Peptides against a protein of PDB entry 3V4L. Designs and how they scored, part 67

Target 1, 386 residues: chain A of PDB entry 3V4L
Amino acid sequence: GQPLAKDKVALLIGNMSYWEHPKLKAPLVDVYELTNLLRQLDFKVVSLLDLTEYEMCNAVDEFLLLLDKGVYGLLYYAGHGYENFGNSFMVPVDAPNPYRSENCLCVQNILKLMQEKETGLNVFLLDMCRKRNDYDDTIPILDALKVTANIVFGYATCQGAEAFEIQHSGLANGIFMKFLKDRLLEDKKITVLLDEVAEDMGKCHLTKGRQALEIRSSLSEKRALTDPVQGAPCSAEALVRNLQWAKAHELPESMCLKFQCGVHIQLGFAAEFSNVMIIYTSIVHKPPEIIMCDAYVTDFPLDLDIDPKHANKGTPEETGSYLVSKDLPKHCLYTRLSSLQKLKEHLIFTVCLSYQYSGLEDTVEEKQEVNVGKPLIAKLDMHRGL

## One batch from the design tools (peptide; made by RFdiffusion4, then SolubleMPNN)

Design b1_p12_6_s2 (from b1_p12_6, 5 letters changed)
Fold by OpenDDE base, seed 5:
Structure b1_p12_6_s2 (fold): chain B 386 residues (1-386), chain A 12 residues (1-12)
Amino acid sequence: as target 1 above (386 residues)
Amino acid sequence: MTVELVSTAADL
């Protein structure tokens, strides 16, 4: 019979806004496109941008809680990285220069923890460099891995080599995602699919002799990303997993705010990523006596580190939102919240209405506080240390 | 448009 997954769960991390290292561009597009493809494959996807070491550890821990016997787990990482002694290290955005193993996440440690869950398939897609870090002389004492035949690694590059992104004036994929996205929906064994991606990279004149995909697999079974999820959740564990995933993807409901002057504002919310939300405001009703009227959002929680200069933009693109702008309503003011993982409390902010009456010189302001609870990933309380 | 490839290696 066709193999069945008990469930399918993916964690996608894209690090680009490094503090002490060169900024990347491709992880933004690569995480977004891969998220949309994995959703079409019935994966429960958590997509996260620009994580610190602590935030990456918590994201991995929450991902491991969703894993269980016969579940398919996929981890994708795009960012800086290195490989020492056959151990792959993902570099957080807050990593010092130079970074060491103690500042980074070891993929083989994550693999050990995934093997303890008795997963049906473990896929690692590592879109990072595999050069040695000569500033890190530590040899990780990895405990003995269990002998399992359900692991697949897709490395964007070969051992000791660099990964590349495409520099254009606009949005572009990394080299790995450029070829992976064209095949990801194919009903093929995952190793066969990755072999075809490797062949496509090898045929391309741009990538030939610069970057080559490496596949490492113990996969003895015919498993595909297209394998159907087992029907209605028969276990309490499957119900808990579905509820936890749904909780991390719940947007605030759209609100109609009514001001004393008779102006009505529509407040709406859109997810770009699990930790990135767009707030948009529009004036839906204005009394004829009001000649000028602007609505802006302010007084955000300090934990979100929102620069007011980047808030209340006339286009989504001016906020740094280039991917979801087509799905957003037009003629709004837009604000991008890019660090929802940092939110400890409820998202409370002020909607300020500035307006002028016909024949009055003075501008009038009305303010309304809005509490939208914990949006998206903020519901997982990732900052609650043990 | 000339497609330029840029390494994602960190300068350490």
Scores: peptide ipSAE 0.304, ipTM 0.847, DockQ to the pose 0.753
Fold by OpenDDE base, seed 1:
Structure b1_p12_6_s2 (fold): chain B 386 residues (1-386), chain A 12 residues (1-12)
Amino acid sequence: as target 1 above (386 residues)
Amino acid sequence: MTVELVSTAADL
C-alpha cells in the first residue's frame, strides 16, 4: 500500500533583517510560497520571519512538541548560515559579527531530537550558505545519530559553496525555491523529487558552475510529501497537535466599532505569516454632517517595536506587505505587525477616530481600546522562559 | 533587465 504519515508538520524560518549582517530578500517570498504548497500537501505549517536566537530555539522546541511516532517533520530554513565539519548552523537575526556556534542553531542537534520522537520522515531543506566559518573553532561533539533510515537533506548549495538569491526589479525567489516550487506537489519519493530539482537547477545558465543542489539521504522507504495523513486523529497526541496548530493560526474575528459621533469602523485582521499580521480599518458608515474622518490604530504593546511612521498606510505594500495584498479589502488603512512572537501580553491597542463636522474648523477625536487576545503564534507563549 | 545573483553569505 502507499505509505501513510501519522501527521505532517513543517517549520519554516526565513531570516532577512539581520542586525550585523547583509539583509536578504528571497526568504520572504520563499517561506510564503513554500507555506502555500505545504498546506496543499496537508502539512501543518508554522511560518516565521526574522527570529532572534532565543525565538529560533523556542520555535524549534514548539515544532519538536508537534512531532511523534510516524509523523513527517519538515524543517525549512532560508537565511545566513555556515557549515563546519559537516555541521550546519542557522544564523539568527541578532547574531553578532563575527558569529560563532554559540550564537547559532545546529541542524544536526535538531535532527537528533527529531530522531528521539521516532518520526516517520525527517526532511531538512537548507537554503543557506555552506562556507566554513573560520572564526568558529568549535568542533561539536555530536553523539552518534541513530540509524533511522528516514532522513533527507536538501542543501541549496554544495559543501563550502554559497547560495544565491535572484535580485530583479521586484520580489524574487532564491535559486533553490525557484526550482523546488515547480516540483514540490509531484507524487514522487522525496529524494527523486529533489534529484529532479537538482537537474532543473543544473540546466539553468545563471547558476551553472555557481550553485548546485546537494542531496544527503538515508531514506530506505518510498516516502513522499504527498503521502496521505492517516485518518481520524486516534491518539491524544494527535488531538493536542491539532489544537496547538489551530491556536498558532487563529486570527482575531473582524469587528465593527461604533463611535459616539455615529461613525462605524470595520476592524479586520489577516495573516501574512504565523508571526506577521496585517490590521486594517475601514469606515463603513459616516453621518452626513461629518465631512472628513480617518481611523488610526495606535498605542500598541512596546514588545512589538511598531514604528508609527510605518503604521496606518493607504496600501498594504507601503507597510512592506506585498504577498497578501490581493486578498485584503481595498480602501483601508493598513498596519503590519511583524514580530508577534515578541508579544507577552494580550494585543491591546487604540482605534483613534479623527473627524471634522461641517462648519467646524477643529478636528475632533474619539478613542476606543481594543483587546484581541493573543493572535496567531503569540498563543504558543514562546516566551515561557524569560 | 539584468538578473543579478546575490550571495546569501554573511560578510564575516
Scores: peptide ipSAE 0.298, ipTM 0.846, DockQ to the pose 0.781
Fold by OpenDDE base, seed 2:
Structure b1_p12_6_s2 (fold): chain B 386 residues (1-386), chain A 12 residues (1-12)
Amino acid sequence: as target 1 above (386 residues)
Amino acid sequence: MTVELVSTAADL
């Protein structure tokens, strides 16, 4: 019979806004497109941008809590990285220059922990450079991995080689995602699918002799990303996993705020990623005696590090939101919260209405405090170290 | 427009 997954869970990390290293661009688009494709494949997807070392560790720990016997686990990483002695290291955005293994996440350590969960399939898609880091002299003593015959690595590049982005005037994929996205929905054994992606990349004149996909696999079974999830979650563990994932993807409900002047504002929320949310405000009713009227959001929690100069923009694109702008209402003011993993408390902020009456030169302000609880990933309490 | 490839390697 066709193999069944007990469940399917994916963690996607895209690091681009490095503190001490060159900034990347492709991880934004690559994580977004891969999220949408894996959702069509019935994966529970957590998508995270720009994580510190601590935040990456916690994201991996939360991902491992979603894994169980016969669950398909997929880890995608796009960012800076290196490979020493056959160990792959993912570089957090706060990593020093130079970075070492102590500042980075070892993928083979994550694989060990996934094997302890008795997963049905382990897929690693590593969209990073595989050059040796000569500043890291550490030899990781890894415990011997169990022979589980269910592991697949797709490396965006060969050992000791670089991965590349496409420099375009607009948003563009990285090289790996450009080819992966065209085949990811195919009902094929995952190693056969990745081999076809490698062939497509090898035919491209841009990438030929510069970047090649490497596949490392122990996968003995005919498992595909298209494999159906085993029917209704009958176990207590499956119910807990479904509830935990649902909590991490719950948006605040849209609100209608009523001001004393008779202005009505609609406050709405959209998810770009599990840790990135757009807030938008629109004036839905204005009394005729009010000639000018603007609705701003302000007084965000300090842990979100929101610059007021980047808040309350006339377009989603002016906030740095290029991907979800087509699905957003028009004629709003937009604010992008890009670091929801930092939120320790409830998201409380102020909606400020500034308005002017006909025949009065003075601007009037009314304010309402809004509490939307913990949105998206902020429900997982990623800041609680175990 | 020549599509240029930019390395994602960190300059260490």
Scores: peptide ipSAE 0.307, ipTM 0.848, DockQ to the pose 0.723
Fold by OpenDDE base, seed 4:
Structure b1_p12_6_s2 (fold): chain B 386 residues (1-386), chain A 12 residues (1-12)
Amino acid sequence: as target 1 above (386 residues)
Amino acid sequence: MTVELVSTAADL
């Protein structure tokens, strides 16, 4: 019969905004496009940008809670990384320079934990460099992995080699995602799909002799990313997993705020990633005696580290939101919250209406506090372990 | 447009 997945869960991490290392660009687009493709494949996708070591550990722990017997687990990582002694290390955005294994997440440790969950398939897609880190002389004594015959690694590059991104004037994929996205929806054994991606990369004049996909697998069954999810959630664990995923993707409802002056504001929310939300405000009603009015969002929780210089922009792109702009209402003010994983409490902020009456030179302000609860990933309470 | 490949290697 066709293989069935008990469920399908993906964690996608894109690290770009490194503190002590070169900033990357491709992970933004790569995580976004891969999220949309995996959703079409009925994956429960958690997509996270710019995670610290602590936040990456918590994201992996939450991902492991979604895994169970016969579940397909996919981990995608795009960012800085290295490989020492056949162990792959994902580099968090707060990693020191130089970084060591103690500052990084070992993929083989994650694989060990996934094997303990008796998963149906373990896919790792590692869009990172595989150069040796000569500042890390640690030989990780990893426990012997179980022989589960359900493991696939797609490495964006060969051992000891670099991965590349496309430098363009606009948004561009990394090299791996550029070829992967064209085939990801194909009903093929995942190792065959990745082999075809490797062939496509090898035929491209741009990548030929610079980057080659490496496939490392122990996959005894014909498993595909297209494999259907086993029907209605019959287990308590499947219900819990569905609820946990749904909780991590719940946006606040759009609000209509009414000010004393008679101005009405629409406040709306959009998800770019599981930890990235756009807030937008628009004037939906203005009394004729009010000649000018603007609705600003302010007074965000300090944990979100919101720079006011990037808040209340006339376009989503001015906030750094290039991917969801087409799906947003026009003629708003936009604010991008890029670190929802840091939110420990409810998202409370102020909507400030600044307005002017006809024949008065003075600007008047009215303020309303808004509580939207815990949006998106902030509902997982990734910080409860501190 | 000349597409340039940029390494994602960190300068260590």
Scores: peptide ipSAE 0.311, ipTM 0.852, DockQ to the pose 0.725

Design b1_p12_6_s3 (from b1_p12_6 with R8M E9A T11D)
Fold by OpenDDE base, seed 5:
Structure b1_p12_6_s3 (fold): chain B 386 residues (1-386), chain A 12 residues (1-12)
Amino acid sequence: as target 1 above (386 residues)
Amino acid sequence: STTELVSMAADL
């Protein structure tokens, strides 16, 4: 019979905004494109940008809670990385210069924990460099892996090599994602699909002799990313997993705010990633006596590091939101919250209405506080250390 | 429009 997945869960991490290292560009588009493709494949996808070491550890722990017997687990990482002694290290955005193994997440440690969950398939897609880090002399004592015969690694590059971004007109894609996206929806064994991606990359004149896909697998069964999820969630564990995933993807409801002057504001919310939300405001009703009227958001929680200079923009693109801008309402003011993982409490902020009456010189202000609870990934309380 | 390949390597 066709193999069945008990469920399908993916964690996608894209690190770009490094503190002590060169900034990357490709992870933004690559995480977004891969998220949309994996959703079409009925994956439960958590997508996270620009994580610290602590935030990456918590994201992996929450991902491991969604894994169980016969579940397909996929981890994608795009960012800085290295490989020492056959161990792959993902570099957090807060990693020092130079970084070491103690500042980074070891992929083989994550694999060990996934094997303890008795998963149906473990897929790692590592869009990072595989050069040795000569500042890290640590030999990780890894516990012996179990023989599970359900492991697939797709490395964007070969051992000791660099991965590359294709930059064009201010946009960038990783070379790996450029070829992976064209085949990801194909009903093929995952190792066959990745081999075809390797051939496509090898035919490209830009990448030939610079980057080559490496496939490492022990996959004994014909497993595909297209494999159907087993039926209605009849188990208590499947219901819990569905609730946990739904909780991490719940947007605040759109609100209609009414001010004393008779102005009505629509407040709306959109997800770009699991930790990135766009807030938008629009004036939906204005009395004729009011000649000028602006509605802006302010007084965000300090934990979000919202610079007011980047808030309340006339376009989504001016906030750094290039991907979801087509799906957003037009003629709004837009604010991008890019660090929802940092939110410890409810998202409380102020909507400020500034307006002028016909024939008055003075600007009037009205304010309303808005509490939208914990949006998206902020519901997982990733900052509460156990 | 120039297409450029940029390394994802960190400068350590």
Scores: peptide ipSAE 0.438, ipTM 0.906, DockQ to the pose 0.808
Fold by OpenDDE base, seed 2:
Structure b1_p12_6_s3 (fold): chain B 386 residues (1-386), chain A 12 residues (1-12)
Amino acid sequence: as target 1 above (386 residues)
Amino acid sequence: STTELVSMAADL
């Protein structure tokens, strides 16, 4: 019969805003495009941008909690990385220069933990450089992996080589994602699909002799990303997993705020990623005696590190949100919260209405505090380890 | 518009 997955879970990490290293651009678009494709494949996707070492460890731990016997696990990483002695290291955004194995996440350690969960399939897609780090003298003593014939690595590049971004008109895509996205929905064994992606990359004149996909697999079964999820979650563990994923993707409901002056504001929320949310405000009713009025959001929790200069923009694009701008309502003020993983408390903020009456020169202000609870990934208490 | 390949390598 066709193989069945007990469930399908993906963690996608895109690191681009490095503190001590060159900034990347491709991870933004690549994580977003891959998220949308994996959702069409019935994956439960957690998508995270710009994680510190601590935040990456917690994201991996939460991902491992979603894994169980016969579950398909997919880890995608786009960012800086290196490979020493056949061990792949993902570099967090807060990594020092130079970084070492102690500042980074070892993919083979994650694989060991996934094997302990008795997963049905383990897929690693590593969109990073595979150069040796000569500043890391650590030889990882990895425990012997169990013989599980269910592992697939797709490396964006060869051992000792670089991965590249294709920059065009201010946007960038990773070379790997550019070719992967065209094949990812095909009903093929995952190793056959990746081999076709490798052929497509090898035919491109830009990438030929610069980057080549490497496939490393022990996969003995005909497993595909298209494999259907086994029917209704009958186990208590499957119900808990579904509820935990649903909590991590729950947006605040859109609300209508009514001010004393009779102005009504619509406050809405959109997810760009599991840790990135857009807040938007629009004036939906204004009394005729009010000649001017503006509604802005302020007083965010300090943990979110929101610069007021980047808040309350007239377009989503001015906030750095290029991906979801088509699905957002027009004629709003937009604010992008890019670090929801840092939120320890409830998201409490102020909506401030500034307005002027006809025949009065003085501007009047009204304020309302809004509590939206823990949005998206902030419901996963990623901070419980401190 | 020129398509450019940019390395994802860190400068260590």
Scores: peptide ipSAE 0.440, ipTM 0.907, DockQ to the pose 0.780
Fold by OpenDDE base, seed 3:
Structure b1_p12_6_s3 (fold): chain B 386 residues (1-386), chain A 12 residues (1-12)
Amino acid sequence: as target 1 above (386 residues)
Amino acid sequence: STTELVSMAADL
């Protein structure tokens, strides 16, 4: 019969905004495109951008809580990385220069923990460089992995080689994701699918002789990402997993704010990623006596590091949100909260209405405080371990 | 606009 997944869970991490290293561009689009494809494949997807070491550890721990016997686990990483002695290290955004294994997440350690969960399939898609780090002399003594025969690695590049971004018109894609996305929905054994992606990448004139996909697998069964999820979750563990995932993806409800001047504001929320939310404000009603009015959001929690200069933009694109702009209402002011993983408390902020009456030179302000609870990933309290 | 390949390598 066709293999069944007990459930399907994916963690996607895209690191771009490095502190001590060159900034990347591709992880933004690649994590977003892969998220949408994996959702079409009935994966529970957590998508996270720009994680510190601590935040990456917690994201992996939360991902491991979603794993159980017969669950399909997929880890995707796009960012800086290295490979020493056949161990792959994902580099957090706060990693020093030079970084070492103590500053990074070892993928083989994550694999060990996934094997302890008795997962049905373990897929690692590593869109990072695989150069040796000569500043890291650590030889990881890994315990012998269990023979689970359910492991697939897709490395974007060969051992000791670089991965590349394709930059065009200010956007970038990783070369691996460029080819993976065209095949990811195919009902094929995952190793066959990746082999076809490798062939497509090998035909690309841009990457020929610069980057090639490496597939490493022990997958003894014909498992595909298209494999159906086993029917309604009847176990307590499956219900808990579904609730935990749903909790991490709950947006605040849209609000209609009414000001004393008679202006009505729509306050809305959109998810770009599990840790990235767009807030938008729109004037939905204005008295005729008010000639101009704008609704600004301000007074965000300090943990979010919101620069007011990047808040309240006339377009989503001016906030750095290029991906969800088509799904957003037009004629708003937009603010991008890109670090929801840092939120320890409820998201409380101020909506400030600035307006002018006809025939008065002075601008009037009215303010309302808004509490939207913990949005998206902030509900998981990724910081509870500090 | 020219398509450019940019390395994802860190400068260590």
Scores: peptide ipSAE 0.440, ipTM 0.907, DockQ to the pose 0.796
Fold by OpenDDE base, seed 4:
Structure b1_p12_6_s3 (fold): chain B 386 residues (1-386), chain A 12 residues (1-12)
Amino acid sequence: as target 1 above (386 residues)
Amino acid sequence: STTELVSMAADL
C-alpha cells in the first residue's frame, strides 16, 4: 500500500545573527519558504530564528517530544556549521570564536535520539558549510546508530566544502533551498527528489564546481514527504502532539483599545516564525477635534531585547520583516518581536497614545497596559529546564 | 541587479 506517516513534524532552525561570526542572510527566507511548503505537505512545523546553544537544545528537545513511532521527523538547519570525522555540528548564534563541539549541536546525537522514538522517517536537511574545524580536536565517540533504514541526509554541500547563499536585491537564498523548493511538493521517494535537486543544482553555472548536494541515505522503503498522515488523531499521543503544536502557534487575538479622548486603536498580531511576531497598531477611530494621533508600543519585557529604535516603524520592512508584509494591514505602526523563546512571563507591554487637540500646541499622552499572555513558542516554556 | 554568491563559512 502507499506508506503512511503516523504524523509529520518538522523543526526548522535558521541562524543568521551570530555574535562572534559573520552574519548570514539566506536562513531568513529559506526557513520561511520551507515552512510554507512543509505546511502544504501537512507537516507540523516549528520555525525558529537566531537561537543560542541553550535555545537550540531546548528546541531539539521539544521537537523530540513531538516524535513517536511511525512519525516523520524533518530537521532543517541553515547557519554556520562544520563537519569533523563525519559528524555535523550546527553552530548557535552565541558560539564563541573559535567554536568547538561543546558549543555546538551534533546532528548525529539528534539522530540517535530520533531513532529511540522509533520514527517512520528521519530527514536532515543541512544548509551549512562542511569544512573541518581545526580548532575542535574532539573525536566524538558516538554510540553505534541503530539500523533503522529510515534515514536521509541532504547536505547542501560536499564534505570539506562551503555552502553559499545567493544575494540578490537585498534578499538572499541558500543555493540548496533555491532548488529544493521547486521540487519539494513532488510525490517522489525523498532520495529521488533530492537526486533531482542535485541534478538541478549541478546545472547552475553559479555553483558548478563550488557547491554540490550530497545525499547520504539508508532508506529501505519508498517514503515521500507527500505521504499522507494516518487518519484522525485517534491515539492519546497524537492528540497531545496536536495540542502541543497548536499551543506553540497560537497568536493573541486582535484587540480594540479605547482611550479616554475617544480614540480607538486596533492592536493586531502576526506570526512570521514560531519565535517571531509582528505587533501592529492602527487608529480606527479619531474624534474630529484631535488633529494628530500616534499609537506606540513600549515597555516590553527586558528579556526580549527590544531596541526602541526598531520599534513602531511605518513599514514592516523597516522592522526587518520582509516576508509577511503583504499579509499585514497597511498604514500601521509595526514592531517585530524576534526572540519570543526568551519570554519567561506573559507578554505585557504599554500602548501609548500621543495626540494633539485642535488649537492646543501641547501633546497629550494616554497609556494602556496590554497583557497578551504567552504568544507562539513562548507557550512551550523552553526555559523550564533551569 | 548583480547576483552574488556569498560563502556561508565562518572566519575561524
Scores: peptide ipSAE 0.438, ipTM 0.907, DockQ to the pose 0.785

